Peptides against a protein of PDB entry 2FGR. Designs and how they scored, part 164

Target 1, 331 residues: chain A of PDB entry 2FGR
Amino acid sequence: SSVTLFGIVDTNVAYVNKDAAGDSRYGLGTSGASTSRLGLRGTEDLGGGLKAGFWLEGEIFGDDGNASGFNFKRRSTVSLSGNFGEVRLGRDLVPTSQKLTSYDLFSATGIGPFMGFRNWAAGQGADDNGIRANNLISYYTPNFGGFNAGFGYAFDEKQTIGTADSVGRYIGGYVAYDNGPLSASLGLAQQKTAVGGLATDRDEITLGASYNFGVAKLSGLLQQTKFKRDIGGDIKTNSYMLGASAPVGGVGEVKLQYALYDQKAIDSKAHQITLGYVHNLSKRTALYGNLAFLKNKDASTLGLQAKGVYAGGVQAGESQTGVQVGIRHAF

## One batch from the design tools (peptide; made by RFdiffusion4, then SolubleMPNN)

Design b2_p19_4_s4 (from b2_p19_4, 11 letters changed)
Fold by OpenDDE base, seed 3:
Structure b2_p19_4_s4 (fold): chain B 331 residues (1-331), chain A 19 residues (1-19)
Amino acid sequence: as target 1 above (331 residues)
Amino acid sequence: SAAEFTAALMAQEEVVVYY
């Protein structure tokens, strides 16, 4: 059997020109190009093409040395894999987020990512962003001539919030086609949660696609998220993303991504545009820079996710500019 | 991409502790 210790330390200097008070914030931030992490993983060959696996991964905060503690909330799984695919038990990315975030050219991290996988409704569940789940069973198929799928179910364990029952129950999955330069996927999920102590269903549909032209990659996402409430109507957001990336000089990558968040419950839009550059100093170490613009309209209060510096909202209708310049090291 | 970087990270010489 083997056990691998792995990780990423990604730390940056970050700036945003506006917080909720209209003031600038700056300092040392984390996870600007990749989420900083520490992990352990391993596999055991059981013979006959069957393997056991484990994966334990937690987030690292390099700016404060994990002052709030360390946990394995990124992933804590045991698995069996073989010709049938992979079954996982434990907290992980839900199948929908695991597949559909792969089309985000900013890797679901820093100030540039697609922010559609979000708690749009002040949901009171621990994972109302649709990214991960506790008590998760997941299954991933092999790739059959390009076709693949993933499915997941998370137990609620009779968790209650207010009058809401079944909080934390997840059911979801995706179907995909991955062949050569082409990737395309459709994901569907439902999660049980609470809003204002009342039962709410978080429904999500996401379509993603990418094509690698060799000289450049194009990627896109279409998403609808609905928090279905018995009282007060649905909180619906339609999110759109289009991005391109290209290699630069054999050691760099440039990325440009646009997103639109159409927040129907407040009849308000937000526009995000991000330019990113990664410069590889080695296979393990990179310098990076991100420049993001977030334009809120009307009642929209979205903020860029400058983790470790400022990740809150702004005043309604205000625009925010963010910058990150940092080092990523992988071990 | 994240997947390519994760794959590249997974392909890097990791500190492998053999048990």
Scores: peptide ipSAE 0.011, ipTM 0.459, DockQ to the pose 0.263
Fold by OpenDDE base, seed 1:
Structure b2_p19_4_s4 (fold): chain B 331 residues (1-331), chain A 19 residues (1-19)
Amino acid sequence: as target 1 above (331 residues)
Amino acid sequence: SAAEFTAALMAQEEVVVYY
């Protein structure tokens, strides 16, 4: 039996040239290269190849010292694992996000990540971004010659919002092939939520792939998110990502990623381009810099996620430039 | 492994604090 305390403190100086008023914002931000976190995890060997596990993890906000408090909303699971795979009980990443965000070269944080896992429709559910769920049961298969899968179900527990009666129910999963330099995955999910107090289904399909050439890695995502509303028609977004990373000088990594968000309900596109650099001072400490450009067209109002400085939208059709320079420390 | 740690890091999406 072992218990491990672990964490990341990632803090940066961040700048964005536009907020919702058209003004610049700058200051101390968090989680620019990796989400800052504190966690406890452990395993118990039960014999016969069976293990029990726990995982408790919360987000750290180094700029304000967690002024809004600390919780285990990142993950709070108990598990059993063995030759059959792993079963998890508790709040976690849903299987679809856990697998498909692994293709994001910006680690699903800061100003550079793929932003497709989003609440595109002003959904009133707490997890309408498709990232995590409460009341979750998850199952992950072993790897069989590269083939693997994950499945999840979250109970709604009769949660209601307005006339919606199944808010927070999730069903989803992925199939994947992970072998040597190649990774490829297909994810499908449905969440029950509410929009304007009316029942809405959040349907998601995501394809991901990556290939490591040794000298560089390529990664890509294709996603469709669809909020199916009883009134007002569907809110559909098609999101695309292509990224490359390469090692630099044995201690550095450069990353370039492009994303397109085609927001069908408003006939509007947003384009994101991000250049990132990580310089490893050790196995645990890195300096990093991110430079992102977000171009909104037409009615699009997307903003870069400079957490701790500014993560809101911009005016319709406005472009935003963001910079983060920071320190990441893992323990 | 460092790869498992990096994979675990990559698998941990941001909690969007709904403002």
Scores: peptide ipSAE 0.015, ipTM 0.464, DockQ to the pose 0.032
Fold by OpenDDE base, seed 2:
Structure b2_p19_4_s4 (fold): chain B 331 residues (1-331), chain A 19 residues (1-19)
Amino acid sequence: as target 1 above (331 residues)
Amino acid sequence: SAAEFTAALMAQEEVVVYY
């Protein structure tokens, strides 16, 4: 058996030019290039090609020293793995997010990420962004000549919110092809939640693809999220992303990513464009900078996620500019 | 591998804490 302590401390100076009042915010933020975390993991060889595993991981907030406490809400799994693949029990990334966020060149963190995996409907469930689930069973296949898949089910445990009685139930999965420079995936998920105390289905369809040309990588996402409400009609968002990354001077990486969020329930679009740079000082330590522009149209109020500084919305139809400059250290 | 671990580290999304 082995046990590994691991983590990332990622802290930045961040600025956004507008909050909900139209004022600028600035300060020390967290998780600009990678989510800060502390974890324990280990494996035991059981013989015959079977392994047991555990993984316990929580988020670190370096700006306040985890003033809200520490937990293992990032991942708390026990697993069995072998020639059949891997089965996981416990809170984790749902299979759809685990696979489809891999196409985000900003690693689903900071001011640059694809924001499609979101609670678009003021859902009252704890994980209505479609990223993680409690009470989760997951299965991941081996890779078969490039083909792979993942499936998950989360129990609702009769969690009630208002008149909704199946909150937190998840079912979903992906199919993928990962071979050489090419990756492509299709994900489908449904989560039970509540909106305004009423039962709501969060349906998600995501297509992702990337290709590494050696000199540059291209990546793309197409997503539809639909909150199907019993009363008040559907809340549908179509999200699109296209990004490129390239190595710079053997120690750096430049990234450019565009996203469009077509928020159908409010007939409003938001445009996000982000330029990022990472400079590796070592295998474990990097400097980074992100510059993001978010343009809301009409009734759209989206804000950039400058965690630890400002992650709220802006006034309807307002644009926001964000900057992060920070240090990432892995241990 | 270290690369797979780094990729897995990078694929792990945030808990969006709405501040």
Scores: peptide ipSAE 0.014, ipTM 0.466, DockQ to the pose 0.032
Fold by OpenDDE base, seed 5:
Structure b2_p19_4_s4 (fold): chain B 331 residues (1-331), chain A 19 residues (1-19)
Amino acid sequence: as target 1 above (331 residues)
Amino acid sequence: SAAEFTAALMAQEEVVVYY
């Protein structure tokens, strides 16, 4: 058996030119290039190609020293793996997010990521962004000539909000083809939640693809999220992303990503453009900079996620500029 | 590679946006 301690500390100086009041915000932020984390993981060989595993991982907030405490809400799994693939028990990424966020060139982190995996409807469930679930059972297939899949089910444990039952139930999965420079996948998920104390289904469909040309990588996402409400009609968002990355000088990487969020319930669009650069000082330490522009139209109020500085919305139809410059250290 | 190891470690990166 082995146990590995691992982590990332990523802290930045961040700036956004506009908050909900129209004022600038700046300070020390966290997780601008990578999510800061502390984790423990290990495996035990059980013989015959069977392995047991555990994974415990929590987020680190380097700006305040985890003033609100530490937990293992990122992942807390036990697993069995072998020639059949892997079964996981415990809180984790849901299979759909685990696979489909891999096409985000900003790794779902900082001011540049694809923001489609979101609570678009003021859902009252704890994980209404479609990213993680409690009480999750997951299965991941091996890779068979490029083909792979993942499936998950999360128990609601009879959680209720208002008149909504089954809150926190997740069912979902993906199918994928991963071979050499090519990756493509389709994900489908449904999560039970509540909006305004009423039963709501969060339905999600996501298509992702990437190709690594060696000199550059292209990546794309197409997503539809629907909060299907029994009363008041559906809250639908169509999200689109296209990104490119390229190595620079053997020690750097430049990234450019565009996203469009078409918020149908308010007939309003938001456009996000992010330029990122990572400079590797070593295998473990990098400097980085991100520059993001978010243009809200009409009733859209989206804000860039400058975690630790400002992650709130802006006034309707307002644009926001964000900057992060930081250090990432992995151990 | 270090980039692949970092990328494999980073493929687990998600911002939990706490609203």
Scores: peptide ipSAE 0.015, ipTM 0.461, DockQ to the pose 0.035

Design b2_p19_5_s1 (from b2_p19_5, 14 letters changed)
Fold by OpenDDE base, seed 1:
Structure b2_p19_5_s1 (fold): chain B 331 residues (1-331), chain A 19 residues (1-19)
Amino acid sequence: as target 1 above (331 residues)
Amino acid sequence: MTIELPPGYLARLAAEAAA
């Protein structure tokens, strides 16, 4: 049995050259290389190969000291695990995001990550980005010769928005093959939500793969997100990502990642290219720098996610450049 | 508290860092 306190404090100086008004923004930002967090976790051996577990984790905002408060919205689970795998009860990453975001070389945070897991349609559900869910039950299999899977269901608890009556319901899962240097996964999910007060299904399919060549790692994602509205046309986005990383000098890592977001509803594309470097000062402390370029075409208004500085959109068809330089400290 | 991070710990946590 154990109880562990853990966390990451990641704070940076960030700059973006354009906001929604076309002006630059700069200041102190958070979570540029890893999401800043504070957590508690533990396990109890129940005998017979059965374990109980808990996990409580919240985000830390080092720039303002969590002025808006602290919560355990990142994860708040109790679990049982054993030879059968693991069952979790509570708010968590949904199985699809938990597995498929692992192929993002920028750790699903900062200005460089794959942004496909997004609310593309002004969905009114709290988790319409497809990342986490309330009222979630999850199951994860063991690894069987490389094969593994995860499944989840979140209760809507009859939450209504407008005429939509099942907001927050999630059903989804993935199948994967993880063996040595190879990882490949397929994820499927559906969330019930509302757009404009009308029932909408958020359907998601994601394919991910990576291969570690030792000297370098390649990673890729292919995703389709479709908000199927009861009234009105579907809002569909096809997202693509390809990334590479390599160790540098035994203490560093360089990363390069490209993403394309084909926003079908507005017939507009956005291109994201990010170069990142992490320099390990120790096992727990790193310096890092990210340089990202986001090119919006036509009606696209996507912005880089410089958390704590500026995470809003830009003018249609505008390009945005972002920089983050920071410290990550784990404890 | 001084925590010794096991190998791959940061990588694992980074993979879980979805916002």
Scores: peptide ipSAE 0.027, ipTM 0.477, DockQ to the pose 0.032
Fold by OpenDDE base, seed 2:
Structure b2_p19_5_s1 (fold): chain B 331 residues (1-331), chain A 19 residues (1-19)
Amino acid sequence: as target 1 above (331 residues)
Amino acid sequence: MTIELPPGYLARLAAEAAA
C-alpha cells in the first residue's frame, strides 16, 4: 500500500487598477494559474477489480503561509472504484462543477476564469457558489464509448439559517460525451440555501463543449443560475463563455477567453476578457502571465479575483484591469 | 512523491483499532 504526497505552489505578483474605493491594489497573490494545494492520496487494491481510495487536499496560501489555517476543504473523500465506476464519500467538488469547470481554459483559477459558478444572491450557505459541498455522496460512471455521467447528493443535516431548515442540501449531476477531440456536457443542480434568512433554492443549468483542432482548442460554456427565493422573486444570472487556446513553440500556451454575465435581477451586464500565457520551464514548473479586463455596466459591481491581493467588487458601472505574473510549481 | 508503507504497518493499525 502506498500514500502519495502531492501539491502545487502557485504564487504571483498581482495588480488591479481599481478597488471599491477606486484605488489600485498590488502585491503578492496566490493561485493565478492553478490553485495552490497540498494533498495526500492513496489506493488499495481489494482484488477482483475493486479498489479503495482516499483523497485529502487543502488550499495553500503561499503569500502568508496559511495564516488563517490549513484544512482539507478542497477534498476529503474515501472511495470505492471498479468496473462500475467510482463512489466517493466526503467533501468534494460537486459533480456539476467538477465536469463543467473543465471547459474553463483558466481552470476556475486566478483573474481569468469563468465566474458563473458564483453566489449571485448573497446566499448565506457556505458553498452557494455551486462548486463544492459538505456531506457529499458522489458517483461517477466509467466512460462508455465516450458517454459518461456523474451524480451527487449532499445531506443538509438539518442546518438552519433563519427560517430555512435544509441549507446545504445538494442534488445534481451531469451527462457528457468525451471522445477524441470532442467534449460536451450538460449539468443540472439544485442546492438549498438561505437569502435574508429565507429558504432559497439555487438552481443551475450548465452546458459546456470543447473541440481540440490540434493547432488550437475552442471551448464554451452556457449557464443559467437562479436563486429562487420564497419572498422577493428570483435572482437570475445568465453566463456565457467562449475561449480559445493554442500551443506556442512547443513550450508555451496562449489563451484568450471572453465571458458575459447577464445579471437579470439588476438588469446589468458584465463583460470579461482575459489573455493568458503559460511558459513551461519543465514538466513541473511554469511561468505565467494573465491580463484581464472586466467591464461592468449599469448596476454591476463585479471584480476580478486576484486572490491574496484584492478579490472584492468595484463601484457600479466601473471597469477593472488586472495583471498576474507568477510561478507555478508542482510536486 | 510516493511513500511506501512499512511492512506490517496495516496489521499493526488493525490491531490497535481492535484494542
Scores: peptide ipSAE 0.037, ipTM 0.678, DockQ to the pose 0.430
Fold by OpenDDE base, seed 4:
Structure b2_p19_5_s1 (fold): chain B 331 residues (1-331), chain A 19 residues (1-19)
Amino acid sequence: as target 1 above (331 residues)
Amino acid sequence: MTIELPPGYLARLAAEAAA
């Protein structure tokens, strides 16, 4: 058996030109290229093609040394795997996010990522962004000639918020085709939550695809998130993303990604465009820079996620510019 | 960093912790 200690420390200097008050924010931030993390994982061969595994992973905040504490909220799973695939028990990425965020060229972190996996409705559940779940059972199939799938169910454990019951219940999954340069996936999920203390279903459908041309990679996402409320009407957001990446000079990578968030409940759109560059100093160490522009229209108040510096919204209809320059080190 | 553990090491630790 083996145990692997692993991690990433990603720290940056970040700037955004506007916060909710219209003022600039700047400082030392984290997780601009990859989420900073510390983890342990291991496997045990049980014979007959069966393996047991564990995975414990928590986020690292290098700017303050994890002043708010350390936990394994990123992943805390035990698993069995074999010819049948993999079953996981414990908090993890839900299958839909695990697969569909893989099409995000900015690794679902920093100021450049696709922000569709979001709590669009002031949901009161802890994981109303649709990214992770507590009490999760997940199953992932093997890859059969490119075809693969994942399914998950999270127990609510009778969690209540206001009059809403079953808060935190998740059911979802994806089907995918991954073969050579092509990847394509369809994900469906429903999560029970509360909005204003009232029962709400968060429905999500996501299509993703990418193609690696060798000289460049294209990636795209189409997503609809709908918070279905019994009272007050549905809160629907259609999110779109298109991105491209290309290697530069053998040691660099440039990324460009555009996203549109059509927030139907407020009849408002936000446009995000991000340019990123990664310079690999080694296999484990990189310098990076991100430049992001977020244009809010009408009542939209979205903000770029400069973690550790400012991740809040802006005034309605305001645009925001963000910059991150940092170091990523993996071990 | 990967640490290789001898066979049964974790099981032994578990047994010791349970005693």
Scores: peptide ipSAE 0.022, ipTM 0.551, DockQ to the pose 0.519
Fold by OpenDDE base, seed 3:
Order: sequence, then C-alpha cells, then structure tokens
Structure b2_p19_5_s1 (fold): chain B 331 residues (1-331), chain A 19 residues (1-19)
Amino acid sequence: as target 1 above (331 residues)
Amino acid sequence: MTIELPPGYLARLAAEAAA
C-alpha cells in the first residue's frame, strides 16, 4: 500500500488599515493564496474498478507553529470509488461548498475570496458558514457527458444548543455541467443550527458559472443565505461575485474579483474588490500579492480575512484595505 | 512525498491498537 504525505506552507506579510478600534494591524499571516495544510492520503485498488481511499488533512499555521494544536478538521474521510462515482464517510467539505467555491478565483482563501459562505447570523453551530460538516456522508457522481452531481447528509447525533435540537444536521447537494471551457452549477443546502439558543435553519442556494476563453477566465456566483428563525424574523444575505483571471507571461496569473454582500436584516451592503497576482517560481513554489478593498455601508461591519494578523470586523460603515505578500510552497 | 508501507502494515497497527 502507498501513503502520500502532502502539504502546503503558505505564509505572508499582511496589513489591514483598520481593525474594530480603527487601528491598523500588520504582521506575519498564513494562507494568503492557498490554505496551509498537512495531509496524508492513500488508495487501495480492490479490483474490478473499485478503490478504497482515505484522506486526513489539517490546517497548518506557520506563524505560530500550530500553537493551538493540530487536527484533521479540514478532511478526515474514508471512501469507496469506482465507475459509480465516490462515496465518502467523515468530516469534509460539504458537497455544496466543494463545488460552488470552485468558482471563487481566490479559492476561498486569503483576503480576496468570496465571503458568501459565512455565518451571517451568529449561529451557534460549529460549521454555520456552510463549508464543512461533521458526521458527513457524501456521494459524488461521475461526469456523464458534462453532467455531474454531489449529495451529502450530516448526522446531528441529537446535538442540542439551548432549546434547539438537531444542531449540525446538514442536507444538501448540487447539480452541475462541466464541459470543456464551461462550468455551471446549482447548489442547495439546509443546515440545522441555533441562534440565541433557539432553533434556526440555515438555508442556502448558490448558482455558479465560469468560462475559460484561454486568454482569460470569467467566473460568477449568485447566492442567497437565509437563517430562518422562529422569533425575530429571517436573517437573509444575497451575495454576488464576478471575477476574471488571466495568465501572464507563462509564469504568472492575475486575478480581479468583485463581490457584493446585501445584508437584508440590517439593510446594509458591503462591496469587496480584490486584485491578486501569483508568480510561479516553480511548479511547487510561488510568490503572490493580494490587494483588497472592502467598503461597508450603513450597519455593515465585515472585515477582510487576513488570517494570522486580523480577521475580525470593523466599525459599522467603515472601509478596510488589506494587503498580503507571501510565499506558497507545496510538497 | 510518497511513503511506501508494507502490505497490511497499517491494518496490523490498527488491530494492535484496538486490542
């Protein structure tokens, strides 16, 4: 049998001009271009086109050497795969996030990503951002002439918070068409959680599409997230993203992405624009730079995710500028 | 990086750990 040890170490110097107090923050940050990670994976050929697999992956924090410890919270799956597709058991990206984040040109990482996959309502569940789930069973179809799909269910295991039961239950999936330069997907998900100790449903619908013109790629997302509360009304956010990327000189890539977050519960919008550049020194090592602007309007308090430096919010209606310059190394 | 393990090595370790 074979086991592959793999990972990414991505560390940057980061700056944001405003924190919650209106002060600048700067220092050494992590995961600006790709999430730093350490993982083990392997496959076993069982014959007849059937394979068993495992995948264990955790996040690395290069700035402090994982002072809070190491775990496999990124992915901890066992799987069977074959002509029927793939079944996975264990903590992983939920199918909706796995597919729909692929349209984010910043790969859901650093200060530039689409931030729609978020806990918009102070949900008390561990994964109320809709990205991953514990106790997950997932199924992914093969690609049939472009058409593919993924489905997932996560058990709540009777977890309770306050008076809320079924916390952590996830059900969701996507349908997609991936053929040549075109990709398009629709995802639907519901997650049970709690807000203020009361039962809340996190409903999510996401549409994504991209087209690769060779000289450039365009990508877009449309998302609605709704935390349905029994008391206090729904907390709804409509998120929009449009991005473009292009290769530069055979060794680089430039990215430009805009996102709008229309936070209905507070009648406030936030605008995000990010310019990114990646320079490949090799197949495994790259330099990168990101420049992001986040404009909060009215009661919006969103902050850029400069992991390792500052990832909190800002004062209501304040704008934030962020910069990351770093090294990404894969092994 | 790829680490090659003897066949059944991990299964044996798992069995020993479960005992």
Scores: peptide ipSAE 0.039, ipTM 0.581, DockQ to the pose 0.428

